# Ledger of designs, part 59: peptides against a protein of PDB entry 3QIS

Target 1, 334 residues: chain A of PDB entry 3QIS
Amino acid sequence: PSLELSRREFVFENVKFRQLQKEKFQISNNGQVPCHFSFIPKLNDSQYCKPWLRAEPFEGYLEPNETVDISLDVYVSKDSVTILNSGEDKIEDILVLHLDRGKDYFLTISGNYLPSCFGTSLEALCRMKRPIREVPVTKLIDLEEDSFLEKEKSLLQMVPLDEGASERPLQVPKEIWLLVDHLFKYACHQEDLFQTPGMQEELQQIIDCLDTSIPETIPGSNHSVAEALLIFLEALPEPVICYELYQRCLDSAYDPRICRQVISQLPRCHRNVFRYLMAFLRELLKFSEYNSVNANMIATLFTSLLLRPPPNLMARQTPSDRQRAIQFLLGFLL

## One batch from the design tools (peptide; aimed at target 1 L170 N272 A279 F280)

Design b2_p22_8_s2 (made by RFdiffusion4, then SolubleMPNN; from b2_p22_8, 13 letters changed)
Fold by OpenDDE base, seed 5:
Structure b2_p22_8_s2 (fold): chain B 334 residues (1-334), chain A 22 residues (1-22)
Amino acid sequence: as target 1 above (334 residues)
Amino acid sequence: SAEEEEFKKMREELKKIIEELR
């Protein structure tokens, strides 16, 4: 069997978080026998492609002289954004299109990624006084390494933040402040806040705005700004409540005094963000007659974002664990 | 409440810093 490919080299320029890009090519059976094709893993890989790439279809049959269109879809989700922001991964891959009893065809994928404040750690963002697109990639790497070391020092209660000549970190990321300040000013009376979805185009504009500027006003509807806050919290590599404290939050869920003690043990940036968000949400609950927001809805929504199970426990989360996690947040909303 | 005053304080302190960064 043999195939003819219309193209073998693909370039994805200016790949961004949550922005789908597509490139298409054709494969044709130029042989005299039916062909089965599939994308196969390389020798050292478990998957045929990186997590941000997909082929559609990824397998199929072609009769003699048949042609099929294949779409190469590049999409950076929350699962790939962090490793692309750090430059640990890049928009580069090689796909192996295999023919059963035939030849392998190699496809080269290349491109560039544009970093996002979405999927960046709270610690790194507290050090970023400029939009992430203004920060040199070399400095992003240094900020992530320094952020990891500071998280560890803060958890270990070892060294007070060296208040030395280094630029003092922000108490909370400017991006969180901008989102929350906008919602507090303009969305407290918004009907169905956090219940109505935002518009995808507006979400992309909000992300691009936060990545490239320090806006006076965030673009888009209150619903889009509210959803952007949820997406931001979901995309954090480490949730606002660090994984190390997850079990202690569940164990303390019915003791408000112990809950406050657990939160006091968070890294400084995480603790400040948690307190800031809870204080905002308590203010929002005062307007429940206008915005239809209640404590149970908010606790249920934000629990999956703020108090995520560690990756090793995700598959084992019981309904009881979820209820304890909700109860933990309710103790800060009531 | 003391928590409401903490929120307002944090909001106004960060506002000044962000306005200086702009």
Scores: peptide ipSAE 0.455, ipTM 0.935, DockQ to the pose 0.897
OpenDDE base, seeds 1, 2, 3, 4: peptide ipSAE 0.442, 0.454, 0.442, 0.437; ipTM 0.933, 0.935, 0.933, 0.932

Design b2_p22_8_s3 (made by RFdiffusion4, then SolubleMPNN; from b2_p22_8, 11 letters changed)
Fold by OpenDDE base, seed 2:
Structure b2_p22_8_s3 (fold): chain B 334 residues (1-334), chain A 22 residues (1-22)
Amino acid sequence: as target 1 above (334 residues)
Amino acid sequence: SAEEEEFKKMREELKEEIEKLR
């Protein structure tokens, strides 16, 4: 069997978080026999492609002189955003299109990724005084390394080095402040806030706005700004409540005094973000008559975002653990 | 409440810090 491919080189320019890009090509059976094609892993890979890439269809049959369109879809989710932001991974891959009893055809994938504040650590964002698209990639790497070291020192209760006033980190990431300050000003009376989904186009505009500027006003509806906050919290490489404290939060969930002590042990940026979010959500609950928001809904929604199980425990979260996690947050909303 | 004043304070301090970055 043999195939003819219309294209073998694909370039995905300006790949962004949550923005789908598609490139299409045709494969044609120019042989005299039916053939089965499939994308196969390379020798050391478990998957035929990187997590941000997909082929559709990834396998199929072609009769003689049959042609099929294959879509190469590039989509950066929360699962790939952090490693692309750091430059640890890149928009580079090689696909192997295997023909049963035939040849292998190599496809070259290349492109560039545009970094996002989504999927960047809270520590790095507190140090980042400019929009992420203005920060050189080399400096992003330095900020993540410095932020890791600062987190470890904070967890060990080491005395903060007297960093000069120019290098002092923000108390909360500017992106979190921008989102929350917008919602506080404009969305407290918004009916069905955090219950109505945003518009996908508006979400992309909000992400691009936060990545490229320090806006006076965030674009989009209150629903889109609210969903952007949820997406931001979901995309964090480490949740607002650090993984190291997860079990202690569950164990303390029914003791409000111990809950406050656990939160006091968070790294400074995480603790500030947690307090700021809880304070905002308590303000939002005062307007429950207008916005239809209640403490149980908010606690249920934000628990999965703020108090995630460590990766090694994710598959084992019990309904009891989830209820304890909700109860932990309720103690800060009531 | 003390928590409302903390929230207000954080908003004001961050506003001043961010306005210096613009």
Scores: peptide ipSAE 0.612, ipTM 0.958, DockQ to the pose 0.880
OpenDDE base, seeds 1, 3, 4, 5: peptide ipSAE 0.597, 0.606, 0.585, 0.602; ipTM 0.956, 0.957, 0.954, 0.956

Design b2_p22_8_s4 (made by RFdiffusion4, then SolubleMPNN; from b2_p22_8, 11 letters changed)
Fold by OpenDDE base, seed 3:
Structure b2_p22_8_s4 (fold): chain B 334 residues (1-334), chain A 22 residues (1-22)
Amino acid sequence: as target 1 above (334 residues)
Amino acid sequence: SEEEREFREMRERLRKEIEALR
């Protein structure tokens, strides 16, 4: 069997977080026999493509002289954003289109990724005094490395941060402050806040705004700004409550004093973000008559974002663990 | 409340820090 491919090289320019891009090509059976095609993993890969790439269809049958359109979809989710922001991964792949009893056809995927503050660590964002799109990629790498080292030192309770010549980090990321300050000013009376979805176009505008500027006001509806905060928290490589403290949060869930002690052990930026978010959410709960927001709803929603199980425990989370996690957060909302 | 004061102080500090970046 043999195929003719209309194109073998694909370039995805300016790939952004949560923005779908599509490229299409045709495959034609120019042989005299039916053929089965499939995208197959390379020798050392478990998947036929990187997590941010998809072929549709990824397999099929072609009769003689049949032609099929294949879509190559590039979508950077929360699962791929961090590795692309760090430059650990890139918009580059090679797809192997295999024919049963035939030859392999190689497709080259290339492009560029535009970094986002979404999926960037809290530590890096606290050091990032400019919009991420203004920061050179080399400096982003350095900021992540420095952030890892400072997190590790903070967790080890080692030597007080030498108040030396390093630029003092922000107390919280500017992006979180912008989102929360907007919601505090404009959304406390918003009916169904955190319950009504935002608009996808507005979410993209908010992301682009935070990645490129330090706006006076966040664009979009209060619902879109609220959802953008949820997306931001969900996309964090390390949740606001660090994985290292997850079990201790569960164990302390019914002791408010121990809960506060656990939070005090968070890295400075994580602790500040947690306290800032809890203070905002407590304020939001005062307006429950207007916004229909209650402590149980907020605790349930934010617990999954702020207090995530470590990746190794994710598949093992019990209903009891989830209830303890909710109870832990409730102790800061009430 | 003390918590409301702390939240106000936190917000005002953050505002000043971020406005200085504009």
Scores: peptide ipSAE 0.569, ipTM 0.951, DockQ to the pose 0.747
OpenDDE base, seeds 1, 2, 4, 5: peptide ipSAE 0.559, 0.565, 0.552, 0.567; ipTM 0.949, 0.949, 0.947, 0.950

## One batch from the design tools (peptide; aimed at target 1 K174)

Design b2_p23_1 (made by RFdiffusion4)
Pose (drawn by RFdiffusion4):
Structure b2_p23_1 (pose): chain A 293 residues (1-134, 168-310, 319-334), chain P 23 residues (1-23)
Amino acid sequence: PSLELSRREFVFENVKFRQLQKEKFQISNNGQVPCHFSFIPKLNDSQYCKPWLRAEPFEGYLEPNETVDISLDVYVSKDSVTILNSGEDKIEDILVLHLDRGKDYFLTISGNYLPSCFGTSLEALCRMKRPIRERPLQVPKEIWLLVDHLFKYACHQEDLFQTPGMQEELQQIIDCLDTSIPETIPGSNHSVAEALLIFLEALPEPVICYELYQRCLDSAYDPRICRQVISQLPRCHRNVFRYLMAFLRELLKFSEYNSVNANMIATLFTSLLLRPPPSDRQRAIQFLLGFLL
Amino acid sequence: DDFLHEFQAEMKEEIDYLREKFS
């Protein structure tokens, strides 16, 4: 049971939020007998690697002496973007490739991460006047820029918030917001609209803070009480919520053109603005509908 | 939406100012 590896060290340079990278290498069974390989957790872990990293394939069978290409894939999603933004985690790791009844092969993962305004808290963004990778703001300039674009160009956009944008443009928008305060956000209206949804979803703390979440559901049927729960939010969260509710009510005025109705808004934005740490789903859409109407 | 229009106008001035400083 022996393996030959084309390389053991891999570098993921300039890793960005939601931008896929692949570092590929070849495994060859140079032994005399067939072997089984698999990636294993390091002593006392659950997984063989961190969430932003994946091996494809992560296990297999090799006769002597067939070869197999292994893809080490890095993808920083909403699950890891905040800790990598913060520096609580780095683009580094060790993969232990394990021969069943044999040697262990140690693969070193290194590289660097570029922080994004996406996955950054509303509070910190309101405190930063310049782009992240170039008195606090009422709302983060990034969300204002996305909403400003949609307000200017997308009020009459057919199927706004129902048609997915382009992956390439989403990344361009994110990099644009990370590095600049542009005159115009690049990309189609559908891309800018989706980038807004992704922005809300990637927030480490939702627009409606986690501890106020349950109170919102209980209060879902009393508009006076719902507004008061909103008053308990920190200034930046309260402002973003009010700002978005005003923006969505503005879009409802042009529903005959942009097909944006209360039904779609409620089911789309409720889960983004009001996340927990069933029929609560119903009190939640009721909570949000109380503001839209 | 009166609030949205007013808010957009105020934020536009701030963003323009910031863009002038950091461009």

Design b2_p23_1_s1 (made by RFdiffusion4, then SolubleMPNN; from b2_p23_1, 12 letters changed)
Fold by OpenDDE base, seed 5:
Structure b2_p23_1_s1 (fold): chain B 334 residues (1-334), chain A 23 residues (1-23)
Amino acid sequence: as target 1 above (334 residues)
Amino acid sequence: DEFLKETMKELREIIEKLREEYS
């Protein structure tokens, strides 16, 4: 069997978080026999491609002189955004198109990624006083390393934050502040807030706006700004409530005093973000007659974002654990 | 909430200065 490929080199320029890019090529059976094709893992890889890449179809049959279109889809989700922001991963891959009883055909994927404040740590964002697209990649790496060290120091209660006024971290990320300030000003009376989805185009504009500027006004509908806050919280490499405190939150869920003590043990930035969000959500609940938002809805929605199970426990989360997690958050909303 | 109002006020003044610096 033999294949002809219309293209073998693919370049994905300016790849962004949640922005789908597609490149297409054709494969043709130029042989005399039917053939089966599949994308196969390289040696030592578990998958045929990186998590941000997909081929469609990834396998199939071709009769002699048959042609099929293959789409290469690049999409950076929450699962790839952090490692791309740090430069730990890059928009580079090699696909192996295998032909049964035939040859391997190599496809080269290349491109560039544009960093996002989405998927960046709270600690790094508290240090980041300019838009992320204006921060040199080398400095992003330093900010992530410094973020890890500050988290450890904060958890160990070791070092008072050095009082140098110019290098002081923000109390909360500017991006969270901007989203919440917008929602507080304009969305408190918005019917079905956090219940109506945003528009995908507006979400991309909000992300690009926060990545490239410090806007006076966030673009898009209140629903899109609300969903952008949810996406931001979901994309955090570590949830607002650190994974190490997850079990203690569940164990304390029915004791409001212990719940507050657990939150007091969060790293400063995480604790500030948690308190800021809870204060915002309590304010939003005062307008429940207008916005149709209630404490149970908010607690159910935000619990999955703020109080995520550690990766090792995700498969073991019981309905009881979920209810305890909701109850923990309710103790800050009521 | 006092913490909300305080945090919003303190960060506004900082973010407005940062906007002026990077605009």
Scores: peptide ipSAE 0.349, ipTM 0.909, DockQ to the pose 0.885
OpenDDE base, seeds 1, 2, 3, 4: peptide ipSAE 0.343, 0.333, 0.339, 0.347; ipTM 0.907, 0.903, 0.905, 0.908

Design b2_p23_1_s2 (made by RFdiffusion4, then SolubleMPNN; from b2_p23_1, 13 letters changed)
Fold by OpenDDE base, seed 4:
Structure b2_p23_1_s2 (fold): chain B 334 residues (1-334), chain A 23 residues (1-23)
Amino acid sequence: as target 1 above (334 residues)
Amino acid sequence: DPFLIESRKELSEIIEKLRKEYS
C-alpha cells in the first residue's frame, strides 16, 4: 500500500490559550489495494502527538483511489498552558502517519506560542506588573524561579519580606483584581451569574485583553467575565488553596477556627487571593435576590476550582471528600 | 466586607499607577 499526502509541513503561528487552530491536508490511496492508516507514537513516546495537538481522524481505512481530509487541531488547554508559558514545551512536533504493511510518513509541526497570564502561577503574576505579552520569555522564567523561592520562604515562615528596594510583589495578581473588581462593580445584580455560560468570542477577547493590557474595563458580558474568572482559577498550575493543604482543609471542614488556621498557612499571594475571592463572594451573596446566587451553589462551584485534590489523590476523591471540601468553603461564605 | 473595601482601594491605586506606567 502507498499514500500520497497533499502537505507534510504545518506551521501554527501565534498559538494562544484556548484558541483552536486547524490545518487540513489530504491523504490519497494511490495504490491498488485498500489500506489502513493510523498516527502512531514515536519509539520513546506514549502518544502519537503532544497534548496540545490532535489529528482527526487519527486512523482510518482507504479504498483504492479514495481520499480523506485530515484535520490537525492545535488547542492549548489548561493541561498544556503552564508548560508552554514557561517554554518547557514548544509548538513543535513530528507526527508519524503509519500505513499498515506500508511506509511511515512524517509530518512536521512547528509554530510559536504566545504566553498567557492564564496558567501562570499566582507567585509569578504577583511579580508581573506589566502585561505578560510585554514580558520577555527569559524574564518570565526568572520570575517563575524567583516566585518559587518566595513561596518556599513564605511557607517556612522565615524572613519577613525585607522592605528592600526590590519592586514589592502585588498583593494579588492584577488579572484577578481586574476580573473581580469588574464583577463587583457591574455583576452583583446580574441574574444567573456563574450559572449562564459566557460567549466563547468574548472569553477570547477577555483573555487577550488581560494578556496584552491593563484595561480600565474588561470587554464582554458579565457572564463572560464571570466565566473568565472560573477559567483563570481552573488554569492555575497550583490552585488557590495549595495542594499540600488539601487534606487539612478536608479534615478541618467542620471546625471554622481550624479552617482559618489552615488558610493562614497559605503562601502570601495564595492567602491574599483566597481572602479577596471570599470577600467578593460574600458580597455577591448579599444580592442573591437579584443574581439568584446562593452559598451552596457558590461553594460547590468554587470548591472544585480553589480546593483541587493533588494529582495523586484525584482518582480517589470520595463523595464524602467533596462534601467536606464544600463545607470547608461554606465556612468562609456564611 | 472591610477586607474587600480595603483591598479594592489599595489595589486600585497600584493598578492605576501601573496602567499609567505601561500605557
Scores: peptide ipSAE 0.347, ipTM 0.907, DockQ to the pose 0.901
OpenDDE base, seeds 1, 2, 3, 5: peptide ipSAE 0.341, 0.328, 0.238, 0.340; ipTM 0.906, 0.902, 0.852, 0.906

Design b2_p23_1_s3 (made by RFdiffusion4, then SolubleMPNN; from b2_p23_1, 14 letters changed)
Fold by OpenDDE base, seed 2:
Structure b2_p23_1_s3 (fold): chain B 334 residues (1-334), chain A 23 residues (1-23)
Amino acid sequence: as target 1 above (334 residues)
Amino acid sequence: DPFLKEERKKLSEIIEELRKEYS
C-alpha cells in the first residue's frame, strides 16, 4: 500500500487559550490495493499527539484512488494552558501516520503560543502589574518559580513575608478584580446571572482584553463577563482554596468557626481572592429578587471551581464530599 | 459589604495608576 499526502508541515501561528485553529490536508491512496491508515504513538508516548492537538479522522480506510480530508485541530483547554503559559510545553509535535503493512509518514507540527492570564497562578498574577502579553517569557518563568517558593513559605508559617525591596504584590490579581468590579457595577440586577451562558465570541474578546490590556470596561454582555469569571477560576492551576486545605475544608464544613480558621491559613493572595469573591457573592445575593440568584445555586456552582480535590485523588468526589464542600461555602454566603 | 467596598477602592486606585503607566 502507498499514500500521497498533500502537505506534511503545519504551522499554527498565535495559538491562544480556548481558540480553535484548524489546518486541513488530503491523503490519497495512490496504490493498487485498499489501505487502512491510523495515527500511532511514537515509541515512548501513550498517545499519538499532545493533549492540545487532535486529528479528525484519526484512522480510516481508503480504496484505490480514494482521497480523504484530515483536519488537524489545535485547541488549548484548561488542561494544557498552564504548561504552555510557563513554556514547559510548546506548540511542537510530530505525528506518525501509519499505513497498515506499509510505510510511516511523518507530519511536523510547529507554531507559537500566546500566554494567557487564564491558567496562570494567583501568586504570579498578583506580581504582574502589566498585561501578561507585555511580560517577557523569561520573566513569566521567574514569576512562577518565585510564586511557588512564596506559597510554600506561607503554608509553612516560617518567614514573615520579608517586606524586602521587591515590589509589593497586588492583594488580588487585576484580572479577577476587573471581572468582579464589572459584575458588581453592571450585573447585580441581571436576571439569570451565572445561569445564562455567554457568547463564545464575547468570551474570546474578554480573554484577549484581559491578556493584552487593563480595560476601563470589559466588553460583552453581563452573562459573558460572568462566564469569563467561571472560566478563569476553573483554569487556575491551583484552585482558590489550595489543595493542601481541601480535606480540612470538608472536615470543618459544619463548624463555621473552624471554616474561618482554615481560610485564614491560605496563602495571602488565595485568601484575599476568596474573601473578595465571597463579599461579591453576598452582595449579589441581596439582589436575588432581580437576578434570580440564590445561595444554594451559587454555592453549588462555585464549589466545583474554588474547592477541587487534589490531583492525587483522581479528581473524584463522593456525594458526601461534594455536599460537605457545598456546606463549607454556604457558611461564607449566609 | 464593607469589605468589598474597601477592597474595590484600594484596588481601583492601584489599577488606575497601572493603567496610566502602561497606556
Scores: peptide ipSAE 0.317, ipTM 0.900, DockQ to the pose 0.907
OpenDDE base, seeds 1, 3, 4, 5: peptide ipSAE 0.221, 0.261, 0.119, 0.255; ipTM 0.787, 0.801, 0.736, 0.794; seed 1 fails the geometry check

Design b2_p23_1_s4 (made by RFdiffusion4, then SolubleMPNN; from b2_p23_1, 14 letters changed)
Fold by OpenDDE base, seed 1:
Structure b2_p23_1_s4 (fold): chain B 334 residues (1-334), chain A 23 residues (1-23)
Amino acid sequence: as target 1 above (334 residues)
Amino acid sequence: DEFLKETREKLAKEVEELRKKYS
């Protein structure tokens, strides 16, 4: 069997968080026999491609002189955004198109990723005074390393924060503040807030706006701004409630005093973001007559975002654990 | 909520200063 490929080199320029890019190519059976093709893992890989890449179709049959279009889809989700922001991963891959009883065909994937404030740590964002697209990648790495060290110092209560430095971290990330302050100003009376989905185009505009500027006003509907906040919280490399406190939150879920003590153990930025979000959500609940928002809905929605199980426990989360997590958050909304 | 108010007022100033510096 033999294939002809219309293209073997693919460049994905300016790849962004949640922005789908597609490149297409054709494969043709120029042989005299039917052939089966498949994308196969390289020798040391479990998958035929990186998590941000997909081929469609990834396998198939071709009759003699048949041609099929293959789409290469690049999509950076929450699962890849952090490692691409840090530069630990790159928009580079090699795909192996295997022909059964034939040869391998290599496809080269390349491109560049544009960093996002989405998928960046709360610690780094508190230090980040510029839009992320204006921050050199080398400085992003330094900010992540420094942020890890400051998180550890904060957990250990080793904080003589010298209050006088021009480099004082923000109390909360400017991006979170912008989103929440917009919602506070304009969305408290918005019917079905956090229940109606945003528009994908508006979400992309909001992300691009926060990545490239410090806007006076966030573009898009209140629903899109609300969903952008959810996406932001979901994309955090570490949830607002740090993984190390997850079990303690569940164990304390029915003791409001212990719940407050657990939250007091959060790193400063995480604690500030948590308090800020809970204070906003309590304010939003005062307008429940207008926005149809209730404490149970909010607790259910935000629990999965703010109080994520650590990766080693994700597969073991019981309905009881979920109910405890919701109850923990309810103690801050009521 | 006092914490919400204080945080909003503080960050409003800080963000406005940053906007003027980097826009």
Scores: peptide ipSAE 0.644, ipTM 0.966, DockQ to the pose 0.883
OpenDDE base, seeds 2, 3, 4, 5: peptide ipSAE 0.639, 0.639, 0.640, 0.641; ipTM 0.965, 0.965, 0.965, 0.965

Design b2_p23_2 (made by RFdiffusion4)
Pose (drawn by RFdiffusion4):
Structure b2_p23_2 (pose): chain A 293 residues (1-134, 168-310, 319-334), chain P 23 residues (1-23)
Amino acid sequence: PSLELSRREFVFENVKFRQLQKEKFQISNNGQVPCHFSFIPKLNDSQYCKPWLRAEPFEGYLEPNETVDISLDVYVSKDSVTILNSGEDKIEDILVLHLDRGKDYFLTISGNYLPSCFGTSLEALCRMKRPIRERPLQVPKEIWLLVDHLFKYACHQEDLFQTPGMQEELQQIIDCLDTSIPETIPGSNHSVAEALLIFLEALPEPVICYELYQRCLDSAYDPRICRQVISQLPRCHRNVFRYLMAFLRELLKFSEYNSVNANMIATLFTSLLLRPPPSDRQRAIQFLLGFLL
Amino acid sequence: DSEFLEFHNEMKDEVNTLREEAE
């Protein structure tokens, strides 16, 4: 049971939020007998690698002496973006490729991560006047820029918030917001709209903070009480919530053109603005509907 | 939406200042 590897060291340079990278290598069974390979967790872990990294395939069978290409895939999603933004984690790791009843092959993962305004907290973004990779703001300039674009160009946009944008444009928008305060956000209205949804979803702390979440559901049926729960939010969260509720009410005025109705807004934005750490789903849409109407 | 326009325009002035400084 022996393996020959085309390479054991891999570099993921300039890793970005939501941008896929692939580093490929070939495994060849240079032994005399068939072998089984699989990636295994390092002593006392649950997984063989960190969440932003994946092996494809991660296990297999090789006769002597067939070859197989392994793809080491890096993808920083909403699960990892904040810790990589913060430096609590780095683009580094060790993959242990294991031959069943045999040697271990150690693969070293290295590289660097480029922080994004996406996955960064509302508080920190309100404290940063300049782009992240170039008195606090009432709202992060990035969310203002996305909403400013949609307000200017997308009020009459057919199927706004119902048609997915383009992956390439989403990345352009994110990089644009990471590095500039542009005159115009690049991409179609559907892309800018989706980037806004992704922005809200990627927040480390939701617009409505986690501890106020349960109070919101309990209070869901008393508009006086719902507004008061909102008052308990930190200034930047309260402002973003009010700003978005005002923006969504503005879009409802043009529903005959942009097909944006209360139903769709409630089911789309409730889970983004009001995340927990069933029928609570109903009190949640009721909570949000209380502000829209 | 008066609430939206009031808040949005305040941000517009500040963001424009920030953009000019970026030049």

Design b2_p23_2_s1 (made by RFdiffusion4, then SolubleMPNN; from b2_p23_2, 10 letters changed)
Fold by OpenDDE base, seed 2:
Structure b2_p23_2_s1 (fold): chain B 334 residues (1-334), chain A 23 residues (1-23)
Amino acid sequence: as target 1 above (334 residues)
Amino acid sequence: DPEFEEFSSELREEVEELREEEE
């Protein structure tokens, strides 16, 4: 069997977080026999492609002189955004299109990724005085390394580093402040806030706006701005409540005094973000007659974002653990 | 919320300073 491919080289320019890009090509059976094709893993890989890439269809059958269109879909989710922001991974791959009892056909994937404040650490964002698209990639790497070291020192209760000549970090990432200040100004009376989905086009505009500027006003509906805050919190490489404190939050969930002590042990940026978000959510609850927001709904929604199980626990929560996590947040909303 | 008003005021000043550094 043999195939003819219309294209073998694919370039995905300016790949962004949550923005789907598609490239299509045709494969044709130019042989005299039916053939089965499939994308196969390389010798050292478990998957035929990187997590941000997909082929559709990834396998199929072709009669003689039959042609099929294959879509190569590039989509950066929360699962790939952090490693692309740091430059640990890149928009580069090699796909192996295998023909049963035939040849292998190699496809080259290349391109560039544009960094996002979504999927960047809270520690790095507190040091990031400019929009992420203005920050040199080398400085992003340095900011993530320094942020990791400061987080570890804060958790170890080590003496505050001498305030060397490093610029003072922001108390909270400017991107979180921009989202929350907008919601406070314009969305307190918004019916079904955090219950109605935003528009996908507006979400992309909000992400691009936060990645490229420090806007006076965020574009889009109040629902899109509210969903952008949820997406931001979900995309964090480490949740607002650090993984190291997860079990202690569950164990303290019914003791408000111990809950406050656990939060006091968070790194400064994480602690400030937590307090700022809880204070904002308490303000929204005052407008419950207008916005339909209640403490149980908010605690249930934000618990999955703010208090995630550590990766080593396979992101699995028991129903009891989930109820304890909700109870922990309720103690800051009431 | 007094904690929200305090944070919102301090963070506004911090972000306004970052905008002035652009001009």
Scores: peptide ipSAE 0.603, ipTM 0.952, DockQ to the pose 0.809
OpenDDE base, seeds 1, 3, 4, 5: peptide ipSAE 0.588, 0.599, 0.421, 0.595; ipTM 0.950, 0.952, 0.906, 0.952

